Peptides against a protein of PDB entry 7PB4. Designs and how they scored, part 30

Target 1, 105 residues: chain A of PDB entry 7PB4
Amino acid sequence: KMLNIKEYKEKLLSTLGEFLEDHFPLPDRSVKKKKKNIQESSVNLITLHEMLEILINRLFDVPHDPYVKISDSFWPPYVELLLRNGIALRHPEDPTRIRLEAFHQ
Target 2, 218 residues: chain B of PDB entry 7PB4
Amino acid sequence: DALQMAVGYFEKGPIKASQNKDKTLEKHLKTVENVAWKNGLASEEIDILLNIALSGKFGNAVNTRILKCMIPATVISEDSVVKAVSWLCVGKCSGSTKVLFYRWLVAMFDFIDRKEQINLLYGFFFASLQDDALCPYVCHLLYLLTKKENVKPFRVRKLLDLQAKMGMQPHLQALLSLYKFFAPALISVSLPVRKKIYFKNSENLWKTALLAVKQRNR

## One batch from the design tools (peptide; aimed at target 1 F103)

Design b2_p8_6_s4 (made by RFdiffusion4, then SolubleMPNN; from b2_p8_6, 5 letters changed)
Fold by OpenDDE base, seed 2:
Structure b2_p8_6_s4 (fold): chain B 105 residues (1-105), chain C 218 residues (1-218), chain A 8 residues (1-8)
Amino acid sequence: as target 1 above (105 residues)
Amino acid sequence: as target 2 above (218 residues)
Amino acid sequence: MLRLMIEQ
């Protein structure tokens, strides 16, 4: 049973990977560092694929607390996309934490 | 100059020690408003102020006024738009601010210097179609952004589902007609042959200002 | 969305 879940997870992530790269790519932050002091914190954003992988892994690794804390690496549009499509759910008491919903059937 | 001081005020935030915080805020806001409507704003000023308007740093009334003043002198940077979309998704702005932003984005679309990065946001805009308040404006935005490569079966299904839910809305019909133009095989339904596409809800608060901008840049 | 992504 666990092997089937892992294989299913890998297949799901693989299938989603191409789709997500094509339809939800990260914007190129190649904004030339014009010298203006906006400390745009050089936080490396993760891909939507990586975000989903984190959420899926958390669900399997810690099923009793399947929530992931939203970090600065989580691009807000991705978070919103997951929430709006019912793929993720915010923690009821901590809006900074989200879980994967689609697999909690 | 007065504009730089005003922009600097919004960027740095209110100085805690000022007894007349509201008067100072209003003074700077009026300065931005006057310059924006008269001459337009530089791309750098729009970059700063647009992010401020969507960050939740100020109250909704102030944010709304700032956003209404995001009138370019020449161009808007696509980077400013990408950053703005990010702020929009953080959830610190009101629903009315989100609607206003999409109205602004549609109105200012031709003044955005590049579209490459904005086109990458196509999927995010498309996901916002499910918001009833945003849907008319998002349809208009998508109508401007849609390329053949964006027309996919799953998006067609979603649009048809929205049409089934909301009825035959003119803005949905306009977008579907464009989709059918690019990919006729994906849309088997007969769409009314509309000679003219009308986005009725696209009443541009900036119409007069944009005409003036176009005249200055000719 | 996820289902739609998988069924593609």
Scores: peptide ipSAE 0.036, ipTM 0.833, DockQ to the pose 0.183
OpenDDE base, seeds 1, 3, 4, 5: peptide ipSAE 0.024, 0.023, 0.024, 0.022; ipTM 0.785, 0.778, 0.779, 0.642

Design b2_p8_7 (made by RFdiffusion4)
Pose (drawn by RFdiffusion4):
Structure b2_p8_7 (pose): chain A 91 residues (1-28, 43-105), chain B 212 residues (1-189, 196-218), chain P 8 residues (1-8)
Amino acid sequence: KMLNIKEYKEKLLSTLGEFLEDHFPLPDVNLITLHEMLEILINRLFDVPHDPYVKISDSFWPPYVELLLRNGIALRHPEDPTRIRLEAFHQ
Amino acid sequence: DALQMAVGYFEKGPIKASQNKDKTLEKHLKTVENVAWKNGLASEEIDILLNIALSGKFGNAVNTRILKCMIPATVISEDSVVKAVSWLCVGKCSGSTKVLFYRWLVAMFDFIDRKEQINLLYGFFFASLQDDALCPYVCHLLYLLTKKENVKPFRVRKLLDLQAKMGMQPHLQALLSLYKFFAPALISVKIYFKNSENLWKTALLAVKQRNR
Amino acid sequence: SVLYQMVY
């Protein structure tokens, strides 16, 4: 069961990365890829389940933040505009 | 053959400015509906015309008439439905065309050969609940399509939030009752649906439904 | 969205 989940996870992640690079590229400060942004968000969601918010730095491309916001992937903090969290799909 | 000429004409897409082209388009569309309302269309023709109508090609009236004449002689391929869901995800489709398509998918549900690959698109179907114009028809479709495996906690939570936003709507209540039946531990709380009149009820489709 | 579905 564990190995099957692992194989599925790795296949999903690789295909997701390819899809992101194909359909959501950077334009050319130092910006990070959308993949790294999603990785940070996923890591913070499970590492700190009581505060999954991550500050928005200058490396976050505003179009990516707005993209994640429009599609119900990322959620804004009720009071702090510089923080965003990942939607907890698992629950 | 008389119908294949119209299928090829619609596959060629819209043509130049109209000198006599309006009459030609009308003749081809009349031929298709006559065949559809007399004895029905085959799976291949339906696969072609449904996806042509759900694409950005041709105006709204042509797509509406094509959707209203999408009556199967036998069965409907599920791959065609998958491609149709894909064309809906493209976004170059009219709202009224989307409503008509969901109505058609609800009406033609028992004439799809397989529904497992369609159930795999449950997430795309569920995401359309945000749209309050598609909400009743999407709920009617999900009432038919929902299996036990589809009742995930996230969807229960989002459906409860949508109920709180819109109120206890009949279609939302029917879908929530189905979710309760499938997963009572995740939440506490088929049949009549408004605007569920079968627009595609020909006589032969009726005898096939009764034979079903 | 396709992206949403993959993320989900």

Design b2_p8_7_s1 (made by RFdiffusion4, then SolubleMPNN; from b2_p8_7, 6 letters changed)
Fold by OpenDDE base, seed 5:
Structure b2_p8_7_s1 (fold): chain B 105 residues (1-105), chain C 218 residues (1-218), chain A 8 residues (1-8)
Amino acid sequence: as target 1 above (105 residues)
Amino acid sequence: as target 2 above (218 residues)
Amino acid sequence: SPLRLLIE
C-alpha cells in the first residue's frame, strides 16, 4: 500500500512538473538587485512542484491533520494560486496553515 | 530632504511615540503626494512605497493614497512589480487596493523598465481572471502581455468558459481576439469584428501625471 | 480534480 501510494505521488508530481515549470516559474531574483531588504532576499523560495510535494506528503502521512504551516519558503503567489483554484484550503482557525484538498475528485 | 524623511517614516515607522501620530502621518503623506504629482518619484522610492502600500502596514485609506501617487519620475523597476504581486497574494490588502494596483499597473505599464520577469507572471495574472472585480483590468493587462507562446488550449478553454458565464464582455472579447490572432486554429468560434478595442479607462486617475512624465522624459 | 482545474 505504501509503495502504491508513493508511486502514485511520484507519477502525479512528474506529470505536473513540466507544466508547472513552464507556466508558473519562480521569478529570477538575480535581476538587478538594488538595495533590497536583506531578509526578503535571503529567503530560499521553493518551486510549486516542491510545495505540492510537501502538501501531498502531509496528506498521506498525517491524514487526520493534513495541514502544513506556511513557511517563508512558500512564495505567496503560489499559495494564492492553490487557494484560488481550490487545490488547497486554509485552516479555519489558523490562516497560516493550509492543506491539500481531495484532488482525486 | 522632506521626501526622504517622509519615505523613511513609512519604511521605518515613527522613531518616537509622537503625541500627534495622525498629524505626522498626514504631513509625510502630503509630502509624498506633492512630490509625486509634481516631479514623480525615483524608482527606489517607488520600490519602497509600493511595498508599504501593499504590505498592510498601514490602513486602507493610507495605502490607497500611497498607491495613487506611485508616479515615476522616469521608470519603474520590474522588480518592484514582482514584489508587489507577491504582497497582493499575502491577503493583507483590501479588494479595492488590488483593483487599484491593477489599474496602476496598466496605466504605468510603459514606464516599467523591462518586462521579462513580468511576463513570467502571466499564469498568475491569468488565474486572477476568476475574480469578478479584477477581471476587466486583468484582461487589459493580459492584452498587453500576451505573446504567441502564452496562447495555449487550456487558456482558450478557460476564457471561453468565462465568457459563457459572464457574457460577451468587451474586455474578454478583446483578449479573445488577440488570442485568435496568435492562434486562429485554437478558436473556432466566430468573433465579432471589432473596429475598436474597449477597455475600462484605468489610466484616467493618472492622466495628467502621465502626460507630465512623458514630457519630462521626452 | 482541483489539480486538473489548474492545468485544464
Scores: peptide ipSAE 0.148, ipTM 0.890, DockQ to the pose 0.128
OpenDDE base, seeds 1, 2, 3, 4: peptide ipSAE 0.102, 0.112, 0.105, 0.144; ipTM 0.874, 0.876, 0.876, 0.886; seed 3 fails the geometry check

Design b2_p8_7_s2 (made by RFdiffusion4, then SolubleMPNN; from b2_p8_7, 6 letters changed)
Fold by OpenDDE base, seed 1:
Structure b2_p8_7_s2 (fold): chain B 105 residues (1-105), chain C 218 residues (1-218), chain A 8 residues (1-8)
Amino acid sequence: as target 1 above (105 residues)
Amino acid sequence: as target 2 above (218 residues)
Amino acid sequence: SLLRLLIE
């Protein structure tokens, strides 16, 4: 049963991966001209695919508290995208925590 | 100089303790406004101030005034815009600030140095179409950004659904017409032929300033 | 599916 869940998760993520990469890629920060790099963010941002993976894993690993704390690696546009489309929900008492919406239903 | 001091104040806070914080803030804000409208701002200054205006560091009134004077001397860095979009999504700025930003982005579009990274944000802008307050301005922005590669079946469906919900809005019709131009096979519905493309607030807040910028850069 | 809303 656990294997089936993992396989399902992997399949879901793989299917979404191409779409997310094509339509919601991270901006290329490497193109920044050295001369104008006044506020270079040293933070390593993760892909939307990776964010979803984290959220899905949390839902399966800790179903009674499926919330993930938003880290600096979470690109704000991705967070907003997930929230606006109802894919994720903010914790009612802690806006720094989000969960994956149970869309399996 | 006075401008450097003003920008430094907003970026790093006051260099020296002042008894009247509000007076100091107003002084620096006026300095920025005066220079921006008279001469425009350097790309570096816009980079700093634009992010500050959207970060929630200051109150809405201050943020609005800063954003209104984001007038370039020559160009705006694409990186500044990308970072600004990130700040918008953090949710520390007001709805009115978001609207103003999109108005600004449309108004200043031609002064942005490159568009490659902004084009990568196409999906995010498209997702903002569902916001009623932003929709007219986002449509205008998308009209400027849309390439053939952006016209996908799912986006066509989204636009048609939005039209069904909101009605045949001029800004939606303009965008749909562009989509049909790039991919006629994806849009089977007949669109009214409009002689003039119409977007809300075609005359922007920066009309006079933009003319001045163009004259200086000739 | 809410995920479908993102994809569609």
Scores: peptide ipSAE 0.047, ipTM 0.861, DockQ to the pose 0.126
OpenDDE base, seeds 2, 3, 4, 5: peptide ipSAE 0.043, 0.047, 0.055, 0.056; ipTM 0.861, 0.880, 0.881, 0.880; seeds 4, 5 fail the geometry check

Design b2_p8_7_s3 (made by RFdiffusion4, then SolubleMPNN; from b2_p8_7, 6 letters changed)
Fold by OpenDDE base, seed 1:
Structure b2_p8_7_s3 (fold): chain B 105 residues (1-105), chain C 218 residues (1-218), chain A 8 residues (1-8)
Amino acid sequence: as target 1 above (105 residues)
Amino acid sequence: as target 2 above (218 residues)
Amino acid sequence: SELRLLIE
């Protein structure tokens, strides 16, 4: 049973994550290092794949409260992308929390 | 100098406590406006002020005025644009500010130093087409950004669906025509041949300023 | 519906 859940997670991440990453890549921050005057954002942003993984894990680990707190590592365009496309939903009472929409059920 | 003091005020707050905060704010805002319209702003100044205008640190009226004077002396850093798009997605700025930003982005497009990172944001801009207020300006932006590799079947479907919803809009037709140019096999629908590409508000708020910038950089 | 359009 645990193996099936893991396989399902991996399949979901692979199918959705790869597609989204191909069309919605993170900007390359390496270019910022060459310019002395550009304050590098000290914030380490995670990939869309990692973001989805967090959301999926929360859904399976805590199904009664499947919401994840938006952290500084969440790139705002990714959050907006997930919300606008119905992949994620905001908590009705706390806009800083989002959950994966169970669109595969 | 006065400009440095003004930028510093917006970035870090007032250096010295002032009894009249509104008067101080207005003074610094006017300083920025005057320099921007006369000489343009350095890329670093635009980087700072653009982020401030979109961060929600100040009220909508102030943000609008700051954004209206984001006129470059020479170039705008694409990094500033990438950061700005991030701020737009945070949702701390008004809808009117978002519209103004896209108008600004289209108007200042040629002054952005490079386009590699902005091109990576193609999908995010495309997702904003569903916003009725943004759609005309986003179409114009996409018209400037679109490459052959961006023309995908799912995006074609989205554009056609949008056309079905909102009708045969000139800005949407312009973008569809470009898509058909790059990938004729994906668009079987006959598009009207337009002699002139038309986008809403072709005369931007910065027309005079842009002419001045071009003259200074010749 | 929107997700379908995105991934197709």
Scores: peptide ipSAE 0.031, ipTM 0.861, DockQ to the pose 0.085
OpenDDE base, seeds 2, 3, 4, 5: peptide ipSAE 0.028, 0.028, 0.026, 0.030; ipTM 0.862, 0.864, 0.873, 0.868

Design b2_p8_7_s4 (made by RFdiffusion4, then SolubleMPNN; from b2_p8_7, 5 letters changed)
Fold by OpenDDE base, seed 5:
Structure b2_p8_7_s4 (fold): chain B 105 residues (1-105), chain C 218 residues (1-218), chain A 8 residues (1-8)
Amino acid sequence: as target 1 above (105 residues)
Amino acid sequence: as target 2 above (218 residues)
Amino acid sequence: SLLRLLVE
């Protein structure tokens, strides 16, 4: 059962990978040398693919609490994209936590 | 100078000990407004103030006023726009602020120094078409950004679905016509022959300012 | 199915 779940997860992520990379890439943050922009630029943003992987893993690993805390590595446009399209849902009491909704339908 | 002090105030926030917080805020806001409309703002100033306006640091009234005076002296950095889009998605700004931002973005589009990174945001802008309040302005923005490589079957379907839902809106028709131009095989539906492309006049708020900017940069 | 909304 675990193997099947992992395989399904990998297949799903693999299928989405190319599409997500092509249509929703991270912008190249030019590390502007100026100190003020460094703080925002110092955050290592993850890809949408990686974000989905985290959400999927949480759903399978902790199904009774499938919420993931939004970290600084989560690019806000990605979060908004997932929420707006109904792919993810915010925790009703904690807006800093989101879960994958697609698998709950 | 007065502008630097004003920008610094908004960046660092009000000093808690100030007895006249409202008067100080108004003073600095007026300073920014005056300089922006008369001379325009430097790209660095726009970078700072644009983020502040969209971050939710201040109230909606203040944010609106700041955003309305984001008038460049010469150019706007695309990096500022990318950062701004990120702030829009954090959800700390009002719906009216989002609308104003897209109007601003369309109005100031030609003054953005480069478009490479903005073009990468195409998919995100396209996703915003579902917002009824944003749709007219997003269509206009997409009209400016769309390249042949952006015209995909799934996007065509989404536009047609949106048209079915909202009716034959001029802004949707304009974008669809552009899509048909780039990929006629993807759009089998006959589009009305439009002599003129109709978008909401987003630039009206900045019409006078934009003329001044163009004159200064000749 | 909802993931299809991203892909489609």
Scores: peptide ipSAE 0.045, ipTM 0.875, DockQ to the pose 0.129
OpenDDE base, seeds 1, 2, 3, 4: peptide ipSAE 0.037, 0.044, 0.041, 0.043; ipTM 0.853, 0.870, 0.862, 0.859; seed 1 fails the geometry check

Design b2_p8_8 (made by RFdiffusion4)
Pose (drawn by RFdiffusion4):
Structure b2_p8_8 (pose): chain A 91 residues (1-28, 43-105), chain B 212 residues (1-189, 196-218), chain P 8 residues (1-8)
Amino acid sequence: KMLNIKEYKEKLLSTLGEFLEDHFPLPDVNLITLHEMLEILINRLFDVPHDPYVKISDSFWPPYVELLLRNGIALRHPEDPTRIRLEAFHQ
Amino acid sequence: DALQMAVGYFEKGPIKASQNKDKTLEKHLKTVENVAWKNGLASEEIDILLNIALSGKFGNAVNTRILKCMIPATVISEDSVVKAVSWLCVGKCSGSTKVLFYRWLVAMFDFIDRKEQINLLYGFFFASLQDDALCPYVCHLLYLLTKKENVKPFRVRKLLDLQAKMGMQPHLQALLSLYKFFAPALISVKIYFKNSENLWKTALLAVKQRNR
Amino acid sequence: SVLFQMVY
């Protein structure tokens, strides 16, 4: 059961990365990829379940933040505009 | 054959400026509907015309008439439905066309050969609940399509939030009752649906439905 | 849409 989930997870992650690079590229400060941004969000969601918000730095490309906001992937902090969290799909 | 000429004409896409082309388009569309309303269309022709109508090619009237004449002689391939869902996801489709397609998918539900791959698109179907123009028809579709495996906690939470936003709507209540039946631990709270008239009810389709 | 589904 564990190995099956692992194989599925790795396959999903690899295909997701390829899809992101194919459909959501950077334009050319130092910006990070959308993949790294999603990784930070996923890591913070499970590492700190009581505060899954991550601060928005200059490396976050605003179009990516808005993209994640429009598609229900990322959520804004009720008061702090510099923080965003990942939607907890697992619950 | 008389119908294959019209299928090929529609596969060629829209053509130049109209000198006599309006009459040609009308003749081909009339031929298709005559065949559809007399004895029905085959699976291949339906696979072609449904996806042509759900694409950006041709105007709204042509796509509406094609959707209203999508009547199967036997069965409907599920791969055609999957491609139709991909075309809806493309977004170059009219709102009224989407409503008509969801009505067609509800009406033609028992004429799809397989429904497992369609059920795999439950997420795409569920995400369309945000749109309040598609909400009743999407709820009617999900009432037919929902299995036990589809009742995930996230969807229950989002459906409860949508109920709180829109109120206890009939279609939302029917879908929520189905979700309660399938997963009572995740939440507490088939049949009549408004605007559920079968627009595609020919006599032969009626005999086939009764034989079903 | 696809992105949301894959993320989901």

Design b2_p8_8_s1 (made by RFdiffusion4, then SolubleMPNN; from b2_p8_8, 7 letters changed)
Fold by OpenDDE base, seed 5:
Structure b2_p8_8_s1 (fold): chain B 105 residues (1-105), chain C 218 residues (1-218), chain A 8 residues (1-8)
Amino acid sequence: as target 1 above (105 residues)
Amino acid sequence: as target 2 above (218 residues)
Amino acid sequence: MLLRLLIE
């Protein structure tokens, strides 16, 4: 049963990867390092694929607390996209935490 | 420079110790407004102030006033727009601010220096069509951005579903007509041949200012 | 199903 779940997860992620890259790519931070002191937090943004992988992994690894804390690596448009489409839900008491919605309902 | 002082005030925030916080805020806001409407703002000033307006740092009234005066002297940086879209998604701005932003984006579209990164945001804008308040303005934006490569079967289905829900809206029909132009095989429905594309006049707020900008840059 | 939600 665990092997089937892992395989399903991998297949799902692989199938989504190309689609997500094509339709929801990260903006090219070709922000030329012009020296201006805007502490653009050098936070490396993760892809939507990586974000989904984190959410899926959390759901499987910790099903009783499937919430992931939104980090600075989470691009806000991705978070909004997942929430707006019902793919993810915010924690009712902590808006900084999100979980993958159970699609099996 | 009075403008630099005003921009610096908004960037750094109000100094806690000032007894006349409201008067100081109003003074700096008026300075920005006056310069923006008279001469336009530099791309760097727009970058700073646009982010401030959308970050939720100030109240809705202040944010609205700042956003209304985001008038370029010459160009708007594409990077500023990308950052702005990110702030919109954080959810700290009001619904009215979001509407105003999309109106602004449509009105200022030709003044954005590059479109490459904005085009990458196509999917995000398309997802915003579900918001009834944003839909007319997002349709207009998508009309400006849409390339043949963006016209996909799933997007066609979404537009048709939206039309079924909302009825035959002029802004939606305009976008569908463009989609049919790029991919006629995907849209079997006969669209009325509208000679005139009609979008809600998003430019009305900035019409006079934009004319002045175009005259200065000739 | 997830893909459909991302596409919808």
Scores: peptide ipSAE 0.059, ipTM 0.865, DockQ to the pose 0.126
OpenDDE base, seeds 1, 2, 3, 4: peptide ipSAE 0.058, 0.057, 0.047, 0.055; ipTM 0.866, 0.866, 0.864, 0.866; seeds 1, 3, 4 fail the geometry check

Design b2_p8_8_s2 (made by RFdiffusion4, then SolubleMPNN; from b2_p8_8, 7 letters changed)
Fold by OpenDDE base, seed 4:
Structure b2_p8_8_s2 (fold): chain B 105 residues (1-105), chain C 218 residues (1-218), chain A 8 residues (1-8)
Amino acid sequence: as target 1 above (105 residues)
Amino acid sequence: as target 2 above (218 residues)
Amino acid sequence: MTLRLLIE
């Protein structure tokens, strides 16, 4: 049963990966910021695929607390996309935490 | 420079200790407004102020006034727009601010230096079509951004569903017409041949200012 | 259902 869940997860992530990359790519921030303002912490943004993977993993690994804390690596448009489409839900008491919505089959 | 001081004020935020916070704020806001409408703002100034307006750092009234004076002297950086979209998604700005931003984005579209990164945001803009308040302006933006590669079956379906829900809105028809132009096989529905494409607020708040900018850059 | 709406 666990193997089937992992396989399903991998298949889901693989299928979504191409779609998400094509339609919701990260903006290329590689514009050479000239050296001057040091302080913008180059937070490495993760892909939407990676974000979903984190959410899915949390749901499976910790089903009683399936919430993930929104980090600086979470691009706000991705968070909004997931929330707006009902793919993710905010924690009722902590808006900095989100969970994957259980897809009731 | 008075403008630099004003921008610096907004960037650093109000100093807690100032008894005359409102007067100081108003002074700097007026400075920005005056320069923006007379001469336009540099791309760097727009970058700073646009992000501030959308970050929720200030109240809605202030944010609205800042957005209204985001008039370029020459160009707007694409990066500023990408950052702005990110701020919109943080949810610290009002619905009215979001609407104003999209109006601004449409109005200033030709002054954005590059479109490559903005085109990557196509999916996000498209997802915003479901917001009734944003829909007219998002349709206009998408009309400006849409390429053949963006016209996908799932998006066609979404637009048709939206049309079924909202009726035959001029802005939606304009976008559907463009989609049909790029991919006629995906849209079997007969669209009325509109000679003129009408988007909501074809006359934007910045019409006079933009004419002046174009004249100065010629 | 919601992910399906994004993919379909």
Scores: peptide ipSAE 0.035, ipTM 0.860, DockQ to the pose 0.121
OpenDDE base, seeds 1, 2, 3, 5: peptide ipSAE 0.035, 0.036, 0.035, 0.033; ipTM 0.855, 0.865, 0.859, 0.811; seeds 2, 3 fail the geometry check

Design b2_p8_8_s3 (made by RFdiffusion4, then SolubleMPNN; from b2_p8_8, 7 letters changed)
Fold by OpenDDE base, seed 5:
Structure b2_p8_8_s3 (fold): chain B 105 residues (1-105), chain C 218 residues (1-218), chain A 8 residues (1-8)
Amino acid sequence: as target 1 above (105 residues)
Amino acid sequence: as target 2 above (218 residues)
Amino acid sequence: MQLRLLIE
């Protein structure tokens, strides 16, 4: 049963990865280092695929607390995309935490 | 320069010690507004102020006023737009500000220096179609951005579903017509041949300013 | 179902 879950997870991630790479590429932060002090949070943004992977992993690894804290690496539009499409849900008491919505319901 | 001082004020934020914070803020805001409407703003100034307007650093009233005066002297940097989009979903931006931003984006679309990175955000914009308040403006934006490669079966289905839900909206019909143009095989539904594409006049707020910008850049 | 709508 565990092998089937792992395989399913991998297949899901693979399928999603191909789709998301084609339709939701990260904008090139060609942040030209113009020296100006805007603390452009040099935070490397992760792909939508990576974000989903994190959420899926958390769901499987910690099913009783499947919430992931939104980090600076999470591009806000991606977070919103997941939320608006019902792919993810915010924690009812902590809006900085999101979980993957159970697709099997 | 008064404008530089004003931009600097917004960038650094209000100095805690100033007894007349509101008066100072209003003074600088009026300076920005005056220059923007008279001469337009440099791309660097728009970059700074646009981010400030959407970051939630100031109140909604101030943010709205800043956003309304994001009028370019020449061009708007694509990077500024991408950064702005990144702020739209942080949750600190009001619904009205989001609407205003999309209206602004449509109105200023031709003044954006490049479209490559914005086009990469196509999927994000498309997802915003489900917001009833944004839908008319997003349709217009997508109409401007849509390429053949963006027309996919799942997007067609979503548009048709939206049409079923909200009826035959002019903005939605315009976008569907464009989709049919690029991929006629994906849209079996007969669309009425509309001679005139109708979008809500997003540019009305900036019509006079945009005319002035075009005249200066001829 | 909703994820499927994004992927399909």
Scores: peptide ipSAE 0.037, ipTM 0.735, DockQ to the pose 0.121
OpenDDE base, seeds 1, 2, 3, 4: peptide ipSAE 0.033, 0.033, 0.034, 0.029; ipTM 0.679, 0.680, 0.686, 0.593

